# Designs tried in a protein design run: peptides against a protein of PDB entry 4Z5W. Part 139

Target 1, 305 residues: chain A of PDB entry 4Z5W
Amino acid sequence: IPDVFLELNKLWYFSAQSNLFNGEMPRSLSNSRSISLLSLRNNTLSGQIYLNCSAMTNLTSLDLASNSFSGSIPSNLPNCLRLKTINFAKIKFIAQIPESFKNFQSLTSLSFSNSSIQNISSALEILQHCQNLKTLVLTLNFQKEELPSVPSLQFKNLKVLIIASCQLRGTVPQWLSNSPSLQLLDLSWNQLSGTIPPWLGSLNSLFYLDLSNNTFIGEIPHSLTSLQSLVSKENAVEEPSPDFPFFKKKNTNAGGLQYNQPSSFPPMIDLSYNSLNGSIWPEFGDLRQLHVLNLKNNNLSGNIP

## One batch from the design tools (peptide; made by RFdiffusion4, then SolubleMPNN)

Design b2_p21_4_s3 (from b2_p21_4, 8 letters changed)
Fold by OpenDDE base, seed 3:
Structure b2_p21_4_s3 (fold): chain B 305 residues (1-305), chain A 21 residues (1-21)
Amino acid sequence: as target 1 above (305 residues)
Amino acid sequence: PVAPSDARFPEDSTDKGNLIF
């Protein structure tokens, strides 16, 4: 990428995703005063990520995912006072979340999917201070760590939490009950244990629940039959979606489907591949908005309602 | 089942960032 962005004093949006760009990010781009949206996703860019937040006063969205950047997570990003969306998926940092992210009040959406992030306890302790954080994607990190159950953790405005495929130990954390706006929870492909907590059914906005491929035991909480978002079409307040897409694979051989908005996900309860017992509640029939109920590969018994 | 692959390709449709499983 040429170092010409100093002359582009009106450049608001720069998208150069899914190309073959290599080398470092141009210094003039890292100092652009005009850029609001920057996407360099899915290239071969390398070197240290550096952004001059004092210059980049209009930066609102940053997508650097699927690149070959090295070094530390940029600890100065909280100084980018308008920066809302960060996609750092597939950047192999081998790092912890910087302590400076406690001050990241502009942050609304963060992805570190498959970024070799370490220390989930520290990550959640830091990120809980991001009062505007709505979307958090931490999939394919924290390998074999324990999901913290510390009741003091609070994500008040959290809508989307995805921490899949980490081999995480522990239980469904009670601190998630303090996230009443939670719409999507994916904790699939972990080593989570215990029972599925009944308070999940009190999350009135929760329309997508994936707890599949864990070690959960006991009965399915009857309270899941009363998930309000799945009983009725609430007028889900159209909140601003993250500026980065989500990807779900339906089949191992298929390309993952791209979802540009959390609301585009099919309403789903997936509890498959656990050790759940007891019956399927007939009251799952009350979930008129539910598109997918996946209970396969459990120890369930009785009649199918 | 196998976890979805986190593959990078030149095409956006094939780029598998931000995985939901």
Scores: peptide ipSAE 0.107, ipTM 0.702, DockQ to the pose 0.213
Fold by OpenDDE base, seed 4:
Structure b2_p21_4_s3 (fold): chain B 305 residues (1-305), chain A 21 residues (1-21)
Amino acid sequence: as target 1 above (305 residues)
Amino acid sequence: PVAPSDARFPEDSTDKGNLIF
């Protein structure tokens, strides 16, 4: 990418994703006063991520995902006072989330999917201070860590939480009950155990639940048949979605389907590939908005309602 | 001016960055 952005003093949106760009980010780009949205996703860019937040006063969205960047997560990003959306998916940091992110009050959407992030306890302890955080994606991080169950953790405004395929141990954490606005929860492909907690059915905005491919035991909580978002079509005001795509993996070997908004996901309960027992509740028939109910590969018995 | 939605750019079906399983 050429170092010509100093002259582009009216450039508001720069999108150069899915190209063959290599080398470092140009210094003039890292100092752009005009850019609000920056996407360089899916290139071969390298070096350290550096942004001059004192210069980049209009920066609202940053997508650097799927690049060959190295080094630490840039600890100065909270100084970008308008920065709302960050996509750092597939950047191999091999790092912890910086302590400075406690002060990241502009942050609304964050992805570190498949970024070699370490220490989930520290990550969640830091990110709970981000009062405007609505979307958090931490898929394909952590190794043999335990999902913290500390009741003091609080994500009051969280709408989307995705922590899939992390080999996480532990249980469904009680602190998620402090997120009454949660719409999408994916904890699939972990080593989570215990029972599915009944309080999940109190999350009235929860339309997408994936707990598949874990080690959950016991009965399906009857409270899941009363999820209000799945009983009735709430005229949920479409909240502003993150400026980064999501990818649903249909098969281990297939390409992910791209989804531009969390609201575009089909209403779903996936509890497949666990050790759940008991019957299928007839009251699942009350979930008139439910598109996918996946209960396969469990120990369920009785009659299919 | 409405920010150009990412829908104006070619879909990167190969990226798979923000995975939901």
Scores: peptide ipSAE 0.058, ipTM 0.656, DockQ to the pose 0.466
Fold by OpenDDE base, seed 5:
Order: sequence, then structure tokens, then C-alpha cells
Structure b2_p21_4_s3 (fold): chain B 305 residues (1-305), chain A 21 residues (1-21)
Amino acid sequence: as target 1 above (305 residues)
Amino acid sequence: PVAPSDARFPEDSTDKGNLIF
């Protein structure tokens, strides 16, 4: 990418995603006063990520995902006072979340999916201070760590939480009950154990629940038949989605289906590939908005209602 | 279904950043 962004003093949006760009980010780009939206995702860019936040006063969205960047996560990003959305998926940092992210009050959407992030306890302890954080994607990190269950963790405005495929140990954490606005929860493909907690059914905005491919035991909580977002559409608040897409893999060999909006996910309960027992509640018939109920590969018994 | 492990995805130039399983 040429170092010509000083001359482009009116450039508000720069999208150069899915090209063959290599080398470092040009210094003039990292100092742009005009750019609000920056996407360089899916290239071969390298070097350390550096942004001059004192210059980049209009930056609202940053997508650098799927590049060959190295080094630490830029600790100065919280100084970009308008920065809302960050996509750092598939950047191999081999790092912890910077302590400075406690001050990241502008942050609404963050992805570190498959970014070799370490220390989930520290990450969640830091990110809980981001009062405007609505979307958090941490898939394919924290390998074999324990999902912290500390009840003091608070993500009050969290709408989307995805921490899939981390081989995480532990239980469904009680601190998620402090997220009453949660719409999408994916904790699939971990080593989570214990019972599915009944308080999940109190998350009135929860329309997408994936707990599949874990080691959960016991009965399906009857409270899941009372998920208000799946009973009626009347409370579906259209919230602003993150500026980055989501990818759902249907199979290991296919490209993930791109979902541009979390609201575009089918209303779903997936509890498949666990060790759940007991019956299927007939009151699942009350979930008139439910598109997918996946209970396969469990120890369920009785009649199908 | 098999969990996607890091080892089985070649450095696919495919934009698969935000994976939901």
C-alpha cells in the first residue's frame, strides 16, 4: 500500500479487503485525521500494528483481520476515543489483552477470533471495564484454559458472546446472568461440564444458544422453554451490528457461511453432542420463533412431544 | 462434526476470521 494518505485529507472510508497487499501499513495511513472506517482484512500485511491515536481522531472502525501482523496488541488503541469496532481475527499475536483496554470506553465490538490470545481470566477481567462492549468474539484462543466462573465479572451491555473451540474447562459461568441483554451465546466445542444452568432461560433477549460439543450432564432446564425472544418477536430490538462479518461453518471442509448481522442467525437452541438426559419438554412447542432445535447425540429418553 | 483445529486449516487465504461453530 503506497504512503500517500497525507494527500487524501478527505478520505473517510478506506476498504482494501481481500486483496494481495503485503508489507507494513503506510505511516501516512496510521496518521490519517480523516479516516473513520479502515478495512485491510484478508491481505498479507506484516510488521507491528501501530496507529497514532492522537492523529486518527475520526477512526470508528478498524478491520485488520486475516493478515500476517506480528508483535503485541497495540496498547494505545483506547486513546482512539471514537474507535468502536475492532476486528483482529486471525492475527497471531501470542499475547494477552493489554491492561490499557480497561479504559476502552468507545469499544462496542471486539474480535480476536483465532489470534493466539492467552489468559482468558485476565482478558475477561480487563474487558468487563469496557462499558459499551456489545459484541465479543474470542473463538479459537485460550487453549485448554479454565473459563472463569467469578461472579464479580460484569458485562452489562453484552449482546453477542462467542468463545467457541477453546478446549475450555469449567462450567457455564454464573457471571453471564449479569448480561440480561445477551442475544447470542456460543460456547460450543469446549470441555465445559456440569449442568446447564436454569438462569439461562431468564435471558429474555437470547435467541441463539449454542452449547454443543461439550460434556454437559443432567436434564435440559425447563426454563429454556420460556425464552421470551423465542416465544414472541415483540421484544426483538434491532441493535447496531458490528462492522465485521461472522462465519458459521456447516462442515469442516466448506467455507463458513458469512453472516453480516447477528440478527441474521436463525433462532436456535443447539445442545447436541453432550451427555444430557431426561425428556424433551413438550413446552418447547411454545417457542414459536424457534427455527432450529438440535438435541442429537445426547442420552435423552421418553416420548418426543 | 469435527471441531476445526488450527492444524487442519491451512493458511487459507479465505476470510474466515469470526468463526461461529
Scores: peptide ipSAE 0.038, ipTM 0.688, DockQ to the pose 0.192
Fold by OpenDDE base, seed 2:
Structure b2_p21_4_s3 (fold): chain B 305 residues (1-305), chain A 21 residues (1-21)
Amino acid sequence: as target 1 above (305 residues)
Amino acid sequence: PVAPSDARFPEDSTDKGNLIF
């Protein structure tokens, strides 16, 4: 990418995603006063990520995902006072989240999916201070760590939480009950154990629940048959609109489908590939908005309602 | 079943950063 952005003093949106750009990010781009939305996703950009937050006063969205950047996570990003959305998916940092992110009050949506992030306990302890955080994606990190269950953790405004395929140990953490606006929860493809907690059915905005491919035991909580968002349409809460796409794999061999918004996900309960027992509750028939109920590969018994 | 790691899908060099499984 040429170093010409100093002359582009009216440039508000720069999208150059899914090209073959290589080398470092231009210094003039890192100093742009006009840019609000920057997407360089899916290129071969390299070097350390540097942004002059004192110059980049209009920056609201940053997508650098699927690049060959190296080094540490930029600790100065909280100084970008208007920065709301960050996509750093598939950047191999091999790092912890910086302590400076405790001050990241503008942050609304963050992805570190498959970014070699370490120390989930520190990550969640830091990110709980981001009072405006609505979307958090931490998939394919924290390999074989324990999902912290510390009751003091609080994500008050969290709407989307995705921490899939981390081989995480532990249980469904009680601190998620402090997120009453949660709409989407994916904890699939971990080593989570214990019972599925009944308080999940009290999350009135929860329309997408994936707990598949874990080691959960016991009965399906009857409270899941009363999830208000799946009973009626009346409580459609404002959706988180992250400026980055999500990718759902349909099958092990299928290309992931791109979803631009969480609303585009089918209303779903997936509890497949666990060790759940007991019956299928007939009251799942009350979930008139539910599109997918997946209970396969469990120890369930009795009649199918 | 082993979780689909990106290492098993090298042809998924496509922009699948924000994976939902």
Scores: peptide ipSAE 0.133, ipTM 0.692, DockQ to the pose 0.197; fails the geometry check

Design b2_p21_4_s4 (from b2_p21_4, 9 letters changed)
Fold by OpenDDE base, seed 3:
Structure b2_p21_4_s4 (fold): chain B 305 residues (1-305), chain A 21 residues (1-21)
Amino acid sequence: as target 1 above (305 residues)
Amino acid sequence: PVAPADAVFPQDSSDNGNLVF
């Protein structure tokens, strides 16, 4: 990418995604005062990620996903006072979340999906201080770590939490009950154990629950039949979605389905591939908004309602 | 079943690695 952005003092949106760009990010781009949305996703860009946050005062969205960047996560990003959305998916950092992210009050949406992030305990302890954080994607990180259950963790405004395919140990953490606005929870493809907690059914905005491919035991909580978002069509206030799409992979060999917004996900309860027992509650029939109920590959018994 | 290996999603312009399973 040429180093010509100094002259582009009116450039508000720069999208150069899905090209063959290589080398480092241009210094003039890293110092742009005008750019609000920057997407360089799906290129072969390399070197360290550096942004001059004192210059980039209009930066609101940053998508650098699927590049060959190296080095540390830029610790100065919290100084980008308007930066809301960060997509760093598929950047191999081999790092922990910087402590400076405790101060990242502008942050609303963060993805580190498949970014070789380490220390989930530190990551969650840091990110809980991001009071405006609504979307957090941490899939394919923290391999074989333990999902912290520390009750002091608090994500007040969290709407989307995706921590799939980490081989995480532990239980469904009680601190998620402190996220009453949670709409989408994906903890699939882990090694989570224990029972599914009844308080999940108190999350009135929860329309998408994936706990599949874990080691959960016991009965399905009857409270899941009372998930308000699945009983009645809530006027889901379309809050601004993250500026990055999501991908749902149904099968290992299938292309992922792209979802541009969390609201585009079909309302779902997936508890498949666990060790759950007991009956299927007839009251799942009350979930009139539910599109997918997946209970396969469990130890369930009794009649199918 | 093995966790879906990183689908080498074809470097589709859409694939940002934000996977939901």
Scores: peptide ipSAE 0.021, ipTM 0.651, DockQ to the pose 0.228
Fold by OpenDDE base, seed 1:
Structure b2_p21_4_s4 (fold): chain B 305 residues (1-305), chain A 21 residues (1-21)
Amino acid sequence: as target 1 above (305 residues)
Amino acid sequence: PVAPADAVFPQDSSDNGNLVF
C-alpha cells in the first residue's frame, strides 16, 4: 500500500479488504486524521500494528483481521477515543490482552478470534472494565484453560459473547447472569461441565444459545422454555452491529457461512453433543420464534413432545 | 468430534475470522 494518505485529508472510509496487499501498513495511514473506517482484512500485511491515536482522532472502526501482522497487541489503542470496533481475528499475536484495555471506554465490539490469545482470566478481568463493550469474540484462543467463574466479573452491556473452540474447562459462569442484555451466547466446542444453569432462562434477550459439544450433564433447565425473546418478537432490540462479519462453520470441509449481523443468526438453542438426560419439555412448543432446536447426541429419554 | 477449523480465503470476502460454531 503506497504511503500517500497524508494528501488524502478527506478520506473517511478506506476499505482494501480481500486483496493481495503485502508489506507494512503505510505510516501516513497510521497517522490519518480523516479516516473513520479502516478495513485491511484478508491481505498479507506484515510488521507490527501501530496506530498514532493522537493523530487518528476520527478512527471508529479498525479491521486488520486475517493478516500476517506480528508483535504485540497495540497497547495504545484505548487512546483512540472514538474507536468502537476492532477486528484482530486470525492475527497470531501469542499474547495476553494489554492492561491498558481497562481504560478502553469507547470499545463496543472486539474480536480476537483465532489470534493465539492467552490467559482468559486476565482477558476477562481487563475487558470487564470496558463499560460499552457489547460484542466480544474470543473463539479459538485460551487452549485448555479454565473459564473463570469469578462472580465479581461484570459485563453489564454485553450482547454477544462467543468463546467457542477453546477446549475450556469449568462450568457456565455465574457472572454471565449479570449480563441481562445478552442476545447471543456461544460456548460450544469446549470441555465445559456441570449442569446448564436455570438462570440462563432469565436472559430475556437471549435468542441464540450454543452450548453444543461440551460435557454438560443433568436435565435441560425448564426455564429455557420461558426465554422471552423466543416466545415473542416484541423484545427484539435492534442494536448496532459490529463492523466485522461472523462466520458459522457447519462442516470442517466447507467455508463458513458469513453473517454480517448477529441479528441475522437464526434463533437457536443448540445443546447437542452433551450428556444431558431427562425429557424434552413440551413447553419448547411455546418458543414460537425458535428456528433451530438441536438436542441430538445426548442421553435424553421419554416422549418427543 | 473435532472442532471445525477456520479456513483462509485470500481473495474471498469470507475469511472465517469470527467463528460461531
Scores: peptide ipSAE 0.020, ipTM 0.640, DockQ to the pose 0.209
Fold by OpenDDE base, seed 2:
Structure b2_p21_4_s4 (fold): chain B 305 residues (1-305), chain A 21 residues (1-21)
Amino acid sequence: as target 1 above (305 residues)
Amino acid sequence: PVAPADAVFPQDSSDNGNLVF
């Protein structure tokens, strides 16, 4: 990419995604005062990510995903006072979340999916201080770590939490009960154990629950049959989605399906590939908004309602 | 039985960053 962005003093949006751009990000782009939306996703850009946050006063969205960037996560990003959305998916940092992210009050949406992030305990302890954080994607990180269950963790405004395919140990963490606005929870493809907690059914905005491919035991909580978002449409909070897409893989070997917004996900309860026992509650029939109920590959018994 | 209603959008096959499983 040519280093010509100094002359582009009115450039508000720059999208150069899904091209063949290589080399480093231009210094003039890292110093742009006008740019609000920057997407360089799915290129071959390299080097260390550096942004002059004192210059980039209009930056609101940053998508650098699926590039060959290296080095540390830029610790100065919280100084970009308008920066709301960050997509760093598939950038191999091999790093922890910077402590400076405790001060990242502008942050609303963060993805580090498949970015070789380490120390989930530190990551969650840091990110809980991001009071405006609504979307957090941490899929394919923290390999074989323990999902912290520390009750003091609080994500009060969290709407989307995706921590899939981390081989995480532990239980469904009680601190998620402090996220009453949670709409989408994916903890699939981990090594989570214990029972599915009944308080999940109290998350009135939860329309998408994926706990598949874990080691959960016990009965399906009856409270899941009373998920208000799945009973009626009236509580569908239209909220600003992240500027980055989501990808659902039906099969680990298949290409993902792109979802531009969390609201585009089909209303779903997936508890498949666990060790759940007991009956299927007939009251799942009350979930009139439910599109997918997946209970396959469990130890369930009794009649199918 | 609830039928899966999957919305399929065009995806760049090289970009599977924000994975939901």
Scores: peptide ipSAE 0.023, ipTM 0.643, DockQ to the pose 0.218; fails the geometry check
Fold by OpenDDE base, seed 5:
Structure b2_p21_4_s4 (fold): chain B 305 residues (1-305), chain A 21 residues (1-21)
Amino acid sequence: as target 1 above (305 residues)
Amino acid sequence: PVAPADAVFPQDSSDNGNLVF
């Protein structure tokens, strides 16, 4: 990418995703006063990520995902006072979340999916201070760590939490009960154990629950038949979605389906591939908005209602 | 290990990377 962004003093949006750009990010780009949205996703950019937050006063969205950047996560990003959305998926940092992210009050959406992030306890302890954080994606990190269950963890405004495919141990964390606005929860493909907690059914905005491919035991909580978002059409106010897409794989060999917004996901309860027992509650019939109920590969018995 | 077929994550659609887990 040429170092000409000083001349582009009116450039508000720069999207150069899915190209063959290599080398480092131009210094003039890292100092742009005009850019609000920067996407360089899916290139071969390298070197250290550096942004001059004192210059980049209009930066609201940053997508650097699927690049060959190296080194540390930029600790100065919280100084970008308007920065809301960060996509750092598939950047191999081999790092912890910077302590400076405790001060990241502008942050609304963060992805580190498949970014070799370490220490989930530290990550969650830091990110809980981001009071405006609504979307958090941490899939494919923290390999074989324990999901912290510390009840003091608090994500008050969290709407989307995705921590899939981490081989995480532990239980469904009680601190999620402090997130009453949670709409989408994916904890699939971990080694989570214990029972599915009844308080999940109190998350009135929860329309997508994936607990599949874990080691959960016991009965399906009856409270899941009372998930308010699945009983009635709430007038879902279109909330600002993250500026990065989500992907759901259907098959190991298929490209992921792109979902531009969390609301584009079908209303779903997936509890498949666990060790759940007991009956299917007939009151699942009350979930008139539910599109997918997946209970396959469990120890369930009785009649199908 | 069976690759997660159903996990949601930000991915580029061109990254047909078989998540070899």
Scores: peptide ipSAE 0.067, ipTM 0.694, DockQ to the pose 0.061

Design b2_p21_5_s1 (from b2_p21_5, 12 letters changed)
Fold by OpenDDE base, seed 1:
Order: sequence, then structure tokens, then C-alpha cells
Structure b2_p21_5_s1 (fold): chain B 305 residues (1-305), chain A 21 residues (1-21)
Amino acid sequence: as target 1 above (305 residues)
Amino acid sequence: IPPITYQPLEFEENYPPIVLP
């Protein structure tokens, strides 16, 4: 990418995604006063990520995902006072989340999916201080760590939490009960154990639940039949989507489904591939908004309602 | 079964995004 962004003093939006750009991010771009939306996703950009937050006063969205960047996560990003959305997926950091992110009050949406992030306990302890954080994607990190269950963790404004495919140990964490606005929870493809907690059914905005491919035991909580967002349409709050798309890949060789908004996900309960027992509650029939109920590959018994 | 991962897909240029309507 040419270093000409000083001349582009009115540039508000720059999208150069899905090209063949290589080398470092231009220094003039890292110092742009005008830019609000920056997407360089899906290129071969390299070097260390550096943004001059004192210059980049209009930066609201940053998508650098699927690049060959290296080094540490930029600890100065909280100084970008308008920065709301960060997509750092598929950047191999091999790092922890910086302590400075405790001060990241502008942050609303963060993805580190498949970014070799380490120490989930530290990550969650830091990110809980981001009071405006609504979307958090941490998929394919924290390999074989324990999902912290510390009750003091508070994500009050969290709407989308995706921590899939981490081989995480532990249980469904009680601190999620402090997230009453949670709409989408994906903890699939972990090593989570214990019972599915009944308080999940109290999350009145929860329309998408994926707990599939874990080691959950016991009965399906009857409270899941009372998920208010799945009973009636009235609670479907269309919220502003993060500026980064979500992708669901069913098979390694299949194209992924792109979801531009969390609201574009079909209302779903997926509890498949666990060790759940007992009956299927007939009251799942009350979930009139539910599109997908997946209970396959469990130890369920009795009648199918 | 490969994990259903929420990754920002690399648009591998060759996979038309199946945009769910």
C-alpha cells in the first residue's frame, strides 16, 4: 500500500480488504487524522501493528484481520478515544491482552478469533473493565486453559460472547448470570463439564445458545423452555452490529456462512454432542421463535414430544 | 466434526459468501 494518506486529508473510510497487499501498513495511514473506518482485512500485511492514537482521533473501526502481522497487541489502542470496533482475528500474536485495555471505555466490539491469545483469566479480568463491551469473540485461543468461574467478573453490557474451540475446561461460569443483555452465547467445542445451569433460562434476550461438543451431564434445565426471546418476538432488540462479520463453518471443506449481524443468526439451542440425560421437555414447543433445536448425540431418553 | 468456529473467514477468493438472507 503506498504511503500517500497524508494527501488524503479528508479520507473517512478506507476499505482495501481481500486484496494482495503486502508489506507494512503505511505510516501515513497510522497517522491519519481523518480516517474513521479502516479495513485492511484479508491481505498479506506484515510487521508490527502501530497506530498513532494521538493523531487518529476519528478512528472508530479497525479491521486488520487475516494478515501476517506479528509482535505484541498494541497497548496504546485505548488512547484511540473513539475506537469502538477491533477485528484482530487470525493475527498470530502469541500474547496476552494488554493491561491497558482496562481503560478501553470506547470499545464495543472485539475479536481475537484464532489469534494465539493466552491467559483467559487475565483476558476476562481486563476486559470486564470495558463497560461498553457488547461483542467479544475469543474463539480458537486459550488452548486447554480453564474458563474462569470467578463470580466477581462482570460483563453487564455483553450481548455476544463467543469462546468456541478452545478446549477450555471448567463449567458454565456463574458470572455470565451478570450479563442480562446476552443475546448470543457460543461455548461450543470445549471440554466444559458439569450441568447446564438453570439460570441460563433467565437470560431473557438469549436467542442463540451453542453449548455443543462439550462434556455436559445431567438433565436439560427446564428453564430453557422459558427463554423469553424464543417465546415471543417482542424482545428481539436489533442492536448495531460490530463492523466485522461473523462466520460459521460447518465443515472444514465447506464454505463458511457469513453473518453480517448477530441478529442474522437463526434462533437456536444447540446442546448436541454432550452427555445429557433425561427427557426432552414438551415445553420446548412453547419456543415459537426457535428455528433450530439440536439435541443429537446425548444420552436423552423417554418420548420425543 | 470440525469445530463450528466463528472466524472472520478469510474470503478465500474462490468461495462465494453464502449470505444468508
Scores: peptide ipSAE 0.021, ipTM 0.559, DockQ to the pose 0.050
Fold by OpenDDE base, seed 4:
Structure b2_p21_5_s1 (fold): chain B 305 residues (1-305), chain A 21 residues (1-21)
Amino acid sequence: as target 1 above (305 residues)
Amino acid sequence: IPPITYQPLEFEENYPPIVLP
């Protein structure tokens, strides 16, 4: 990318995604006063990520995902006082979340999917201080760590939490009950155990639940048949709108499905590939908004309602 | 079943996304 952004003093949006750009980010770009939206996703950019947050006073969205950046996560990003959305998916940091992110009050949406992030306990302890955090994606990190169950953890404004494919141990953490605005929860493809907690059915905005491919036991909580968002449309909660799409891949041989908004996800309960027992509750018929109920590969018995 | 991963962008290079409306 040429170093010409100093002359582009009116440039508010720069999208150069899905190209063949290599080398480092140009210094004039890292010092741009005008840029609000920056996307360099899916390139071969390298070096350390550095942004001059004192200069980049208009930066609101940063997408650097799927690049060859290296080094530490930029600890100065909280100084970008308008920065709301960060996509760092597939950047191999091999790092922990910086302690400075405790001060990241502008942050609303964060993805570190498949970024070789370590120490989930520290990450969640830090990120709980981000009072405006609505979307958090941490898939394919924290390999074989334990999902912390510390009751003091609080994500008050969290709407989307995705921590899939981490081989995480532990149980469904009680601290998620402190997130009453949660709309989407994916903890699939872990090694989570215990029972599915009944308080999940109290998350009135939860329209998408994926707990598939874990080691959950016991009965399906009857409270899941009373998920208000799946019973009626009346409580349309304000949607989180991250400036990055979500991808779902169901098959290795199929294309990924791109979801531009969390609302594009079908209303779903996926409890497949666990060790759940008991019956299917007939009251699942009350979930008039539910598109997908997947209970496959469990120890369920009785009649299918 | 292959891991169902919600990833922003993990498969774009290898699997062009089907844009869902």
Scores: peptide ipSAE 0.026, ipTM 0.619, DockQ to the pose 0.054; fails the geometry check
Fold by OpenDDE base, seed 5:
Structure b2_p21_5_s1 (fold): chain B 305 residues (1-305), chain A 21 residues (1-21)
Amino acid sequence: as target 1 above (305 residues)
Amino acid sequence: IPPITYQPLEFEENYPPIVLP
């Protein structure tokens, strides 16, 4: 990318995703006063990620995903006082979340999917201070770590939490009960154990639940048959989606389905590939908004209602 | 069933750079 952005003093939106750009991010771009949205996703950009947050006063969205950037996560990003959306998926940082992110009050959506992030405990302890955080994607990180169950963790405004394919140990964490606005939860493809907690059925906005491919035991909580978002239409709050799409892939190397917003996901309960027992509750019939109920590959018994 | 993951595609459709004022 040429270093010409000094002349582009009115440039508000720069989208250059899915190209063949290589080399470093231009210094003039990292100092742009006008730019609000920057997307360089799916290129071959390299070097350190550096943004002059004192200059980039209009920056609201940053998508650098699927690039060959190296080094640490930029600790100065919280100084970009209008920065709401960050997509750093598929950047191999081999790092922890910077402690400076405790001060990242503008942050609304964050993805580090497949970014070699380490220390989930530190990451969650830091990110809980982001009071405006609504979307958090941490898939394919924290390999074989333990999902912290610390009750003091509070994500009050969290709507989308995706921590899939981490081989995480532990249980469904009680601190998620502090997220009453949660709409989408994906903890699939981990090594989570214990029972599915009944308090999940109290999450009145939860329309998409994926706990598939874990080691959960016991009965399906009857409270899941009373998920208010799946009983009635009234709670479909169309909230502003993150400026980055979600990709649902059946295989990491296959083409994925793109979802531009969380509301594009079908209303779903997926508890497949666990060790759940007991019956299928007839009251699942009350979930009139439910499109997908996947209970396969469990130890369920009795009659199918 | 193979794992479901949320991540950007590699080699998505190449769209021309959009510059909006």
Scores: peptide ipSAE 0.020, ipTM 0.541, DockQ to the pose 0.029
Fold by OpenDDE base, seed 2:
Structure b2_p21_5_s1 (fold): chain B 305 residues (1-305), chain A 21 residues (1-21)
Amino acid sequence: as target 1 above (305 residues)
Amino acid sequence: IPPITYQPLEFEENYPPIVLP
């Protein structure tokens, strides 16, 4: 990418996605006063990520996903006082979340999907201080770590939590009950154990639940048949979605489905590939908004309602 | 069944298949 962004003093939006750009990010781009939305995703950009937050006073969205950047996560990003959305998916940092992110009050949406992030306990302890955080994607990190169950963890405004494919151990953490606005939870493809907690059915906005491919035992909580978002047509207030899309890939060799917003996900309960027992509750028939119920590959018995 | 992943699908062919064990 040429180093000409100083001349572009009115540039508000720059999107150069899905190109063949290589080398480092231009220094003039890292110092742009005008840019609000920056996307360089899906290129071969390299080097260390550096942004001059003192210059980039209009920066609201940053997408650098699917690049060959290296080094540490930029600890100065909280100084970008208007920065709301960050997509760092598929950047191989091999790092922990910086302690400075405790002060990241502008942050609303964060993805580190497949970014070789380490220490989930520290990451969640830091990110709980981001009071405006609504979307958190941490898929394909923290390999074989334990999901912390510390009851003091608080994500008060969290709407979307995705921590899939981490081989995480532990249980469904009780601190998630402190997130009453949670709409989407994906903890699939881990080594989570214990029972599915009944308090999940008290999350009135929860319309998408994926706990598939874990080691959950016991019965399906009857409280899941009373999920308000799946019983009634909530007028889903179109809440501000993250500026990055979600991707659900079903097969390694197939194209995945792109979802531009959380509301584009079909209302779903997926509990498949566990060790759940007991019967299927007939009251799942009350979930009139439910599009997908997947209970396959469990130890369930009795009649199909 | 391969893991469901939430990440940019672009250039997945260039990333070694995440062999989840």
Scores: peptide ipSAE 0.018, ipTM 0.569, DockQ to the pose 0.090

